# Peptides against a protein of PDB entry 3H8D: the designs that were tried, part 41

Target 1, 122 residues: chain A of PDB entry 3H8D
Amino acid sequence: DMKRQQRFFRIPFIRPADQYKDPQNKKKGWWYAHFDGPWIARQMELHPDKPPILLVAGKDDMEMCELNLEETGLTRKRGAEILPRQFEEIWERCGGIQYLQSAIESRQARPTYATAMLQNLL

## One batch from the design tools (peptide; aimed at target 1 I11 C65 T72 L74)

Design b2_p21_4 (made by RFdiffusion4)
Pose (drawn by RFdiffusion4):
Structure b2_p21_4 (pose): chain A 119 residues (1-119), chain B 122 residues (1-122), chain P 21 residues (1-21)
Amino acid sequence: KRQQRFFRIPFIRPADQYKDPQNKKKGWWYAHFDGPWIARQMELHPDKPPILLVAGKDDMEMCELNLEETGLTRKRGAEILPRQFEEIWERCGGIQYLQSAIESRQARPTYATAMLQNL
Amino acid sequence: as target 1 above (122 residues)
Amino acid sequence: HTELLTRRDELDAWLRELAEE
């Protein structure tokens, strides 16, 4: 029913902007948009646990801007294929995280919940 | 979900003459494919030593890869799949819009998602 | 939770700026 679009933004800690390149520890931010709305958000950090977020339970913590208002479709190198998102998501325990939110009635139905519930 | 049937692939390549040269002397080219479901709708090749090759379904059937998407194994090759914009950027810089527009005007281009997209643009 | 909301506000602002460019 809706187009699935995935984005990735590599980032460094704000405290690392003026250190030498070898001292800049990198992270990656990810977003899965189910149409205009974000279904899953993922953050890999060099200094803390991975942050996994799903629509519904984590609305407060997730990016609140819809796809058009982010400008992500406009940024070069930001969009990624579905597998590039799914591989990282699975290695972070994302399947169990989304499943747990589904069973406890904390997950808003999206293309992502439909995929886990099907298989 | 016509858009979901669309799949794009890129294979970087070098000539055999450059196989054992230093990495800086390996003149790379790129082969591209746009699959509209099981069949290739557009094929594109950037070469280090000759003009770019642009091919469209219908007009260029003899020159294009004859295998369908499953027969190629491209969906199983690591790093081969690219986003639509990665194909479109190169296709445009090669004159691909003019090439596809002409094939449509000469009615040689077989109707595909690519011809449908160019017509919605015009 | 406060840290996540701060991080969320910063990301939203950054993305808003990107969209307005």

Design b2_p21_4_s1 (made by RFdiffusion4, then SolubleMPNN; from b2_p21_4, 10 letters changed)
Fold by OpenDDE base, seed 4:
Structure b2_p21_4_s1 (fold): chain B 122 residues (1-122), chain C 122 residues (1-122), chain A 21 residues (1-21)
Amino acid sequence: as target 1 above (122 residues)
Amino acid sequence: as target 1 above (122 residues)
Amino acid sequence: MEERLRERAERDAFLRRLAAE
């Protein structure tokens, strides 16, 4: 059902080790999610000192959020929801298109809005 | 069917942010489960730095283990199974009785061994 | 599967913590 609402979220996180450091020493990361209806389709994590983490449904289910959107509380957190492009821009910069494409080709990706969109472009 | 076997399990987890820290800096959490026969009845998560998470079947299905007991592999994991009281003691300390009671009263709780026991006590 | 459950707990707990901050 491609009519499902596509919603995107971003929340910051600070590593526990940095939690009690001075603000300038608290290296902030970012947790991103694309929800295709109630379920996550893509997840991404940006870190200050290591490569981005890209995750796609089906392939990376074990590492992704298994909560439905409402259960996450993201919809209730002020400032958490972002525009689609705010997600996609980072996704693209991190190599997300290639990552998802590879997951599709390997038959690891679960069909989602993201897979459908990508397949339409290729 | 109150004849179903009640089994309890506990496994540790470490927050992703702590995964690559020194052992002493890996604040350990605990994942608890009560299985009423093949299906989970209650789930609980203890965290080193935040409030416990309490979950009851029916109300919190989307956040709870969706695997039947055998599928979890918990029965085959050494040290995972715990005594009923080892679960209940923590459950009670975390306010589980009140949580489950509220779920019953709101008609959100799925009937389980846990709901039956609680209703017998009240 | 045991690991799956642990991983699930880890990521969900992490997310809920982040969402609550």
Scores: peptide ipSAE 0.268, ipTM 0.633, DockQ to the pose 0.118
OpenDDE base, seeds 1, 2, 3, 5: peptide ipSAE 0.244, 0.255, 0.263, 0.256; ipTM 0.510, 0.614, 0.624, 0.619; seed 3 fails the geometry check

Design b2_p21_4_s2 (made by RFdiffusion4, then SolubleMPNN; from b2_p21_4, 8 letters changed)
Fold by OpenDDE base, seed 1:
Structure b2_p21_4_s2 (fold): chain B 122 residues (1-122), chain C 122 residues (1-122), chain A 21 residues (1-21)
Amino acid sequence: as target 1 above (122 residues)
Amino acid sequence: as target 1 above (122 residues)
Amino acid sequence: MEELLERRRRLDELLRELAAE
């Protein structure tokens, strides 16, 4: 149902390898999520020293957050929620449109708000 | 189409009567807007000294912003765009659900994302 | 597959930890 709430979140993360380094040596990455209702539709990870990771529901479920939105606690984390454009702008720059399109074409993507929007775009 | 982008904005305003007062005596109000795609669906005005004003498309068109979203320049104004919940929380507190419901029942409300969501809520 | 599952688990844990802050 297209009336499901679309919510976007961003949180910082530190690489496991940097977890026990001095604070000044912990390079910060960014974890992004798009939730289509209670379930994640897209996930994106920006890293300071490697290419971004793009993940879409259906195709990449095993690599994506398995918690529903309520279980994540993201809605209770101050500063975690971001505007849709704050997600989409990065998504687009990272090749997310093409990535999702390919997932749809290969029939790997689960239908979500994101897939619907892409098909509307094309 | 439920795939239209829902965007929310908030800007401060000063009452005309206070416009030429000393800064400390200018009481600030808040203007809120919900755009369903390019067109405004809901408008809300918070005042420091009078009840809030609630407006819904169809019923209150003559009192609402007549510009499409692009024409407003809101998308280009830093800090104007807000999260959906930042609008909805105030909308609910001000009796917006009941106001919109009444507008629907009286057949005054134009169908929007807001009306669809309300009917989904009921 | 195990590596992917572990990756997911780590992220889920991150979420829980950050939400508690």
Scores: peptide ipSAE 0.190, ipTM 0.555, DockQ to the pose 0.410
OpenDDE base, seeds 2, 3, 4, 5: peptide ipSAE 0.186, 0.187, 0.181, 0.020; ipTM 0.581, 0.577, 0.457, 0.556

Design b2_p21_4_s3 (made by RFdiffusion4, then SolubleMPNN; from b2_p21_4, 10 letters changed)
Fold by OpenDDE base, seed 5:
Structure b2_p21_4_s3 (fold): chain B 122 residues (1-122), chain C 122 residues (1-122), chain A 21 residues (1-21)
Amino acid sequence: as target 1 above (122 residues)
Amino acid sequence: as target 1 above (122 residues)
Amino acid sequence: MEELLKERAERDAALRALAAA
């Protein structure tokens, strides 16, 4: 059901390996999520010194947030929610369209709002 | 106590060796679990290019999930829970009845709902 | 698979902590 609310979030995070380093050696990353209703559809991680990580539901479930949206607390964190385009712009720049397309073609992607929109685009 | 809730789960996985390959070279496997209450009773792994792996509590503890059901997060993962028959059908096709029977006869199997049901069947 | 489950749980816990901060 594509009538589910589409919500997007972004929060900063510090890599586990950097957690115990001096502040100057902590490198900030960014964690992005697209929730299709209560469940995550896409996840994206930006890091300062490695390629972006793109994750799509169905294909990358073991690497993605398993919490429903309410359980994450993201809806209660000020400044965490972002506009759809703020997510999509980064997603596109990171090759997300091709990544999701490949996941669909390989039958690895779970149907979500994201897969539906891509199918409409192509 | 066989009154414990019997719950069954299935999740896809990508082999560690394939994690960093191109999407087209990633072969999907399937991980199955039967939880007898909070603890796993049976585990099964389907692979695209090798025989199924069957595991039973007591005999194969070192190769099975050590997390209790709550710790796994499986109950919070959309689409992970399956019907009992969805597990049993695959279990039977993979020779699970004989495998568990042998484990019981060798006194390697820990008593579970699965062992009890098999004893009732025979 | 168990390691993946553990890692996922750890990541989710971290996420909740970040969201709560």
Scores: peptide ipSAE 0.323, ipTM 0.714, DockQ to the pose 0.159
OpenDDE base, seeds 1, 2, 3, 4: peptide ipSAE 0.320, 0.317, 0.320, 0.318; ipTM 0.684, 0.692, 0.711, 0.692

Design b2_p21_4_s4 (made by RFdiffusion4, then SolubleMPNN; from b2_p21_4, 11 letters changed)
Fold by OpenDDE base, seed 3:
Structure b2_p21_4_s4 (fold): chain B 122 residues (1-122), chain C 122 residues (1-122), chain A 21 residues (1-21)
Amino acid sequence: as target 1 above (122 residues)
Amino acid sequence: as target 1 above (122 residues)
Amino acid sequence: MEELLKEKKERDEFLRKLAAE
């Protein structure tokens, strides 16, 4: 159902290896998520010293958060929710369009709002 | 206690060796589980290029999931839960009846809902 | 597969922790 609310979130994290280092040596990563209703559709991780990680539902289920949106607590964390464009801008820069497209073509992607929007675009 | 809820799950997986290959070269396997209450009773794995793996509690404990049902998160994973028949159909096709029967006869199987049902059948 | 389930659990817990901070 395309009437499901699309919600986007971003939270910072510090790598376990850096958790106990001096503040100046704590390299911050960023965790992004797109929820299509209660279920995650896309996940993205930015790291300071390795390539971005892109994940899409269906293809990468074992690597993605499987909590429903309410279970995550993200909706209750101040500053966690972001605008759609704030997610999409980074997604595009990281090659997310091609990644999702490939997942669709290989029939690995679970249908989501994201897959529908991409299919409408192309 | 036979009043324990019987729940069945199926999730796909990509072999570690294929994880970083092109999508067309990622051969998908399937992992199946039968939980008798909180504990796994049967496990089954389908692979694209090798014979099915059948596992039963008691006999194959070292090769089976040790997490209780809640710990697995399977109940919270969209699309993971399947109907009993969806498990049993594959189980039967893979020779699961004979496998479990042999485990019972050799006294290697731990009593579960599955062993009880099989004993009632024969 | 069990390792994957364990990793998933860890990720979920990690996320919940981050969200609760």
Scores: peptide ipSAE 0.305, ipTM 0.705, DockQ to the pose 0.171
OpenDDE base, seeds 1, 2, 4, 5: peptide ipSAE 0.300, 0.300, 0.303, 0.303; ipTM 0.673, 0.676, 0.684, 0.692

Design b2_p21_5 (made by RFdiffusion4; failed a check: the pose's geometry)
Pose (drawn by RFdiffusion4):
Structure b2_p21_5 (pose): chain A 119 residues (1-119), chain B 122 residues (1-122), chain P 21 residues (1-21)
Amino acid sequence: KRQQRFFRIPFIRPADQYKDPQNKKKGWWYAHFDGPWIARQMELHPDKPPILLVAGKDDMEMCELNLEETGLTRKRGAEILPRQFEEIWERCGGIQYLQSAIESRQARPTYATAMLQNL
Amino acid sequence: as target 1 above (122 residues)
Amino acid sequence: SMAYIEERKEFNQFIMDEVKE
C-alpha cells in the first residue's frame, strides 16, 4: 500500500567535533519510513546501548517529521537498501523488540509489524 | 507496487590486463542493470578505455544480458544491488534520457517501467 | 522519563541539522 524507504546518517558526538580524526567515535542513525511516516528508528552509539524505536510505543522519542519535511530524499548518500537496515536491526535485537511491543499492544500497525506477524 | 518490481544492480570491473597491477593502476569500469520484474529493462556499462554502452529492452535485445533476474544470482551477490538514483545518475550523465527518448520515438523501445517513467516525466 | 524525552528531542534535531546541511 505504501513505499518503504530507509535512511542512514553516520554521526559523531557533539563533544568530538574538534578532536583529531582518530579520537572521533562514530555512530549511525537509521530510519524506516512506511510511506510518509516513520515505522522504525535505530541508533547505534559508541558509548551507550543501541536505541531501538517503533511507531506507537516510541512516538515521543522518535523523529516527528514525516518523510518530505526531513529532506532525507534530498541528501546524498543518506538512503540505504532495505537489507542494510534489516541486518543492523536484527543484530540489535530488533525482532524481539518489535514482537514485544506487538504482544503488549504498544505497536502501531505498519509494514514492519505486518512483516513480523506474517512469518 | 510497480516500483517494488524495480531492481538495480552495479558490478565494478577491471580488464584482465589490469588484474595484477598496482591498485592505483587498475582502471575500473562499472556494469549496471535495471530489472523490471524478471527482465532487464536497461543495461549500462562504463568502460575505462572506450565509449559507454547504453542498452534498452526491445531495441537492444541481442546485446543485453539474456538471463532473467533469478538466473543471474544478483539478488544474492553482496554489495551488487544499488538504489534507483545510483543507476539514474549515471544513466543521465551518459545521455540515457536522450537514448531512451529516441528509442521510444522510433517505437523500438519495448514498454517497461523505464519508458513509463520517462513518459510521466514528459 | 521527561529527561529521556528531552534528550531524544535534542538528538533527533541534531540528525535533522545534519540532513539540512

Design b2_p21_5_s1 (made by RFdiffusion4, then SolubleMPNN; from b2_p21_5, 12 letters changed)
Fold by OpenDDE base, seed 5:
Structure b2_p21_5_s1 (fold): chain B 122 residues (1-122), chain C 122 residues (1-122), chain A 21 residues (1-21)
Amino acid sequence: as target 1 above (122 residues)
Amino acid sequence: as target 1 above (122 residues)
Amino acid sequence: SAERLAEAKERNQYILELVKK
């Protein structure tokens, strides 16, 4: 549904294990979310010491943010919202297109703006 | 065509008449652009002393940016790119929906992402 | 796995706490 606005967010985080380490030893991770209207469509996590985590609605619901957009407070967090391309560039680099495509082909992906866009591209 | 990325930009400008005035007397205007892929789809200008100017592709081509996105250098201008909602909020406040709708109904608007979205909303 | 799920939920909760700060 193209009526829904697509919004993207990024939150840096320090791993709990590094919370009390010296600043030089606090490696930053990055949490990304794509919301298709009120509901999350994609989630992505960049970690300093492990492969990126890619998650898509329908397939990975249990691992993704369970709150709707308004509930998260992301829209009120200064500096959290990012441009679509800022999300997509990382998504693409992390193999997100292939991941989402596989989820669609296996009928695991819930229809979202992301699935629709991919289907338009292919 | 949903394959094309939608990108939005905002540039402040000082009126030529104020160019050599004291900083306090230099009233800022704002130039906004929506690019549907490489080509401009909508343009908007906020002026300190006159009504906003709204322009849509197909109808107002002669008054709109004639350069494709890459030619404009906007993608390389730090701080120029804005979030879709940052554009849309101003667009809506300025009566952009009605302006675009009228352009569509009069068959003056060139099909763009903006026209498609409006047609989906109505 | 149940462990992965638990870890994911913990991460999400942690992030949301960061958002509130």
Scores: peptide ipSAE 0.319, ipTM 0.557, DockQ to the pose 0.890
OpenDDE base, seeds 1, 2, 3, 4: peptide ipSAE 0.317, 0.314, 0.314, 0.316; ipTM 0.617, 0.616, 0.634, 0.636; seed 3 fails the geometry check

Design b2_p21_5_s2 (made by RFdiffusion4, then SolubleMPNN; from b2_p21_5, 12 letters changed)
Fold by OpenDDE base, seed 5:
Structure b2_p21_5_s2 (fold): chain B 122 residues (1-122), chain C 122 residues (1-122), chain A 21 residues (1-21)
Amino acid sequence: as target 1 above (122 residues)
Amino acid sequence: as target 1 above (122 residues)
Amino acid sequence: SAERLAEAKERNAYIMKLVAE
């Protein structure tokens, strides 16, 4: 049901290995999640030292957050929720459109709001 | 095309009559807008001294913002953009669902993302 | 790979921990 609320979140993180280093040596990463209702639809991770990680429901379930939205506590984390475009802008830059498209074409992507939007875009 | 970007904005305003009053006598209102791509789909105004104003595209065009999104400068106004739910929560509280539904039923509402979502909800 | 999966699970767990803090 595409009437489900689409919500997006971003969490900055410092890698555990960098936790006790000087500030200049703490490399910040960014964790992104798109929830289609209670269930995650897309996940994205920006790392300071490696390529972005793109994950889509159906294809990458085992690598994605396994908690439903309410269980994550994201909605209760101040500053975690972001605008849809704040997610999409980074998603696009990281090649997310192509990644999701390929997942759809290979029949690996689970239908979500994201897959539906891509179908409308194409 | 429902692939258009949905963006929401909120602007506080002080009534002109209160502009030069002491802060405690300045009653703040809130202006809300939902843009379906470049064009406004819904508008809402919260006033401290009168009922909320609800406006939907097609029905209330003459009372709604006539500028397209880019012309408004809202995207460049710091703090103006809000999350979809921040709009919807107030919209619901103000009876926006019923208002939009009635506009659709009377064939006054222009098709927008908002009308489509309502159709999915019902 | 199993290693990649394990790493992903660890990352997610770490993020969830951060969210809870």
Scores: peptide ipSAE 0.423, ipTM 0.548, DockQ to the pose 0.893
OpenDDE base, seeds 1, 2, 3, 4: peptide ipSAE 0.417, 0.407, 0.401, 0.414; ipTM 0.545, 0.660, 0.661, 0.650

Design b2_p21_5_s3 (made by RFdiffusion4, then SolubleMPNN; from b2_p21_5, 11 letters changed)
Fold by OpenDDE base, seed 1:
Structure b2_p21_5_s3 (fold): chain B 122 residues (1-122), chain C 122 residues (1-122), chain A 21 residues (1-21)
Amino acid sequence: as target 1 above (122 residues)
Amino acid sequence: as target 1 above (122 residues)
Amino acid sequence: SEERLKEAKERNQYILDLVAE
């Protein structure tokens, strides 16, 4: 059902390997999640020193957040929730449209709000 | 189509009668809008000295924003766009669910994302 | 790869730990 609530979240992180370093040596990453109702539809990670990681439901389930939205605590984390465009702008910039399209073409993508919207676009 | 983009906005306003008063005498109101795609679906106004105003598409068109979303400039107004829950929490607190339900029952509400979601709830 | 999956799971857990703070 496309009437499910679409919610987007962003969490900055310091890489585990950097957590004991001096401030100047702590590189900040960004973790993004798109939830289509209770379940994650897309996940994205920005890194200071490597390519973005793009993940889509169905294809990348084993690498994505496995908890339902309520279990994550994201809805209770102040400042974590972001506007749709705050996710989509980065998603697009990172090649997310093409990534999701390829997942659909290969029959690897699970149907989500994201796949439906892409179908409308293409 | 329920796949239309749902966008929410909030703008503070000073009552026209207060615009020339000292800061301590300027009462702040809040104007809220929910856009279902290009067109407004719900409008809400908070006032410091009178009951909230609730407006729904179809019923209250003549009292609501008549511009399409792009014409409003809201998408370009920094800080105007808000999260869905920032609208819905206030809407619910102000009796919006009952107001929209009544508009549906009286056949005055134009079908929108808001009406569809309410139909799911009730 | 198994290593990639392991790293991903660890990252996700780390993020969730941050959320809990």
Scores: peptide ipSAE 0.384, ipTM 0.613, DockQ to the pose 0.912
OpenDDE base, seeds 2, 3, 4, 5: peptide ipSAE 0.383, 0.382, 0.362, 0.360; ipTM 0.623, 0.612, 0.634, 0.637

Design b2_p21_5_s4 (made by RFdiffusion4, then SolubleMPNN; from b2_p21_5, 12 letters changed)
Fold by OpenDDE base, seed 1:
Structure b2_p21_5_s4 (fold): chain B 122 residues (1-122), chain C 122 residues (1-122), chain A 21 residues (1-21)
Amino acid sequence: as target 1 above (122 residues)
Amino acid sequence: as target 1 above (122 residues)
Amino acid sequence: SAERLAEAKERNQYILELVAE
């Protein structure tokens, strides 16, 4: 049901391996999540030293956040919630359209708001 | 179709009567809009000297923004777009739930994402 | 791979810890 609330979140992070380094060696990553209602639909990670990580529900469940939205605490973290376009713009730049499309075509993607929107776009 | 993108905007305004006054006499109002896809679903205005104005599609079309979302330029105005909760929190405080409910019951409301969500809530 | 999954779980756990701060 596409009446579910679509919510997007972003968390900056310093990689665990960099936590105890000097500031010049603490390169910032960015963790993004799209929740379709209570369940995650897409996850995306920006890293300074490797390609973006793109994950979609169904295909990448084992690598994605396993908690429902309320369990994560994201809704209670001030500054974590972002506008849809703040997620989508990065998603597009990272090749997310192609990634999700391929997951749909291979029948790996779980149906979500994201899959529905893409299928409407194509 | 509830697959449409829900977007929310807020812009401050100074009342025309206050435009040529000194800063201390320029009381700020706030204009809010909820767009269900390209078309406005709800409009809300906060004023310093009168009750909030609540408007819903179907019932209040003649008093609401007549432009589609792209025509408004709101998507291109930096800082205008807001999170859903930033709209809904004010909407709730202004009695928007009752206002929209009454518009639905009187068969004045045009079906929108807002009407669907309220009917899901009740 | 098992290594990739382990790394992903570590990242997710770390993010959730940041959220809890």
Scores: peptide ipSAE 0.364, ipTM 0.562, DockQ to the pose 0.911
OpenDDE base, seeds 2, 3, 4, 5: peptide ipSAE 0.361, 0.349, 0.354, 0.052; ipTM 0.516, 0.656, 0.664, 0.561; seeds 3, 4 fail the geometry check

Design b2_p21_6 (made by RFdiffusion4)
Pose (drawn by RFdiffusion4):
Structure b2_p21_6 (pose): chain A 119 residues (1-119), chain B 122 residues (1-122), chain P 21 residues (1-21)
Amino acid sequence: KRQQRFFRIPFIRPADQYKDPQNKKKGWWYAHFDGPWIARQMELHPDKPPILLVAGKDDMEMCELNLEETGLTRKRGAEILPRQFEEIWERCGGIQYLQSAIESRQARPTYATAMLQNL
Amino acid sequence: as target 1 above (122 residues)
Amino acid sequence: AELAERKTWFKELFDEIREES
């Protein structure tokens, strides 16, 4: 029904902007858009647990801008293939995280919940 | 979901003569493919020593890879799949829009998602 | 605090992307 689009933004801590390159610890931010709306958000941090977020339970914590208002389709190198998102998501325990949200009625139906419920 | 049937692939390559040269002397080229479902709709090659090769379905059937998407194993090759923009950026810089527009005008281009996309643009 | 930091980060990131586009 809707186009699935995935994005990745590598980042460094704000406190690391003016250290030498070897002292800049990298992280990665990810987004899965189910049409204009974000279905899953994922953050890999060098200093704290991975942040896994799903539409519904985590609306408050997730990026609130729809796809057009982010400008992500306009940024070079930001868009990634579905597998590049799914591989990281699975290694973070994302399947169990989305499943837990589904069973406790905290998950908004998206292409992501439809995929987990099917298989 | 015609867009979901669209798949794009890129294979960097070198000539055999450069196989054992220093990494800085390995003149790389790139082979590209746009699959419209099971069949290649556009094929593109950047070469380090000759003009770029642009191929479209219908007009260029003899010159294109004859295998369908499953027969190639490209969906199983790590790092081979690219986003549509990664193909389109190179296709445009090679004159691919003019090449596809001419094939459409000469009616040589077989209707594909690529010809449908260029027509919606015009 | 973590929520405010994240919202600030989104604002800054997407403002930068919009301006550079």

Design b2_p21_6_s1 (made by RFdiffusion4, then SolubleMPNN; from b2_p21_6, 13 letters changed)
Fold by OpenDDE base, seed 5:
Structure b2_p21_6_s1 (fold): chain B 122 residues (1-122), chain C 122 residues (1-122), chain A 21 residues (1-21)
Amino acid sequence: as target 1 above (122 residues)
Amino acid sequence: as target 1 above (122 residues)
Amino acid sequence: DELAERRAFWEETVARILAEA
């Protein structure tokens, strides 16, 4: 049911893997998530001096948030929720459209609102 | 001065070396650290389907946290600090005693609380 | 339990991120 509520979130973070590095390699990043209903459809991580990380459901499940939306607490975090366009602008700039398209074509992407919308564009 | 405060920490991570691999090779792990006063004495990384990584000060400095304890922010991270036994149980199961012993015998280990305690056991 | 480990990973990760934000 693609009528599910689409919600987007952004929070600052330092990746756990970088926490034990020296200060120069401990850079603050941004964690983005698109939830299609209760479950994540897309995830994105931005860092000032590292390439963006793009993740889509089905293909990248092992690296994506496996908590349902309510379990994350994101809906209760002031300032965490962002507008759809605020997510999509970054997604597009990072090559997310091509990434998701490739995941669909290779049959790696799980069907989500994101896959449906992209297929409408194509 | 072996009277220094001994503190232990655990946080989740994905190893930096795996960051650019395929999703199947980007497995979530656990980062463990033993701090002898302000500086790390032992480090350990656990993964569900990979062999544990054991690291000891002096021998493995290039692969270990180079920040002092306060710089890491671990003391300010909720749920990061663990009990000594919570670290030692995993350390022992992973062969840490033998690893540290070998590092001492080969003169690779820097003297720490951990080396002192182990030498008392032997 | 691998599933439990994965869940714990995300619970702690999200909690950490939220605390830092």
Scores: peptide ipSAE 0.222, ipTM 0.560, DockQ to the pose 0.055
OpenDDE base, seeds 1, 2, 3, 4: peptide ipSAE 0.100, 0.236, 0.218, 0.220; ipTM 0.520, 0.598, 0.542, 0.532; seed 2 fails the geometry check

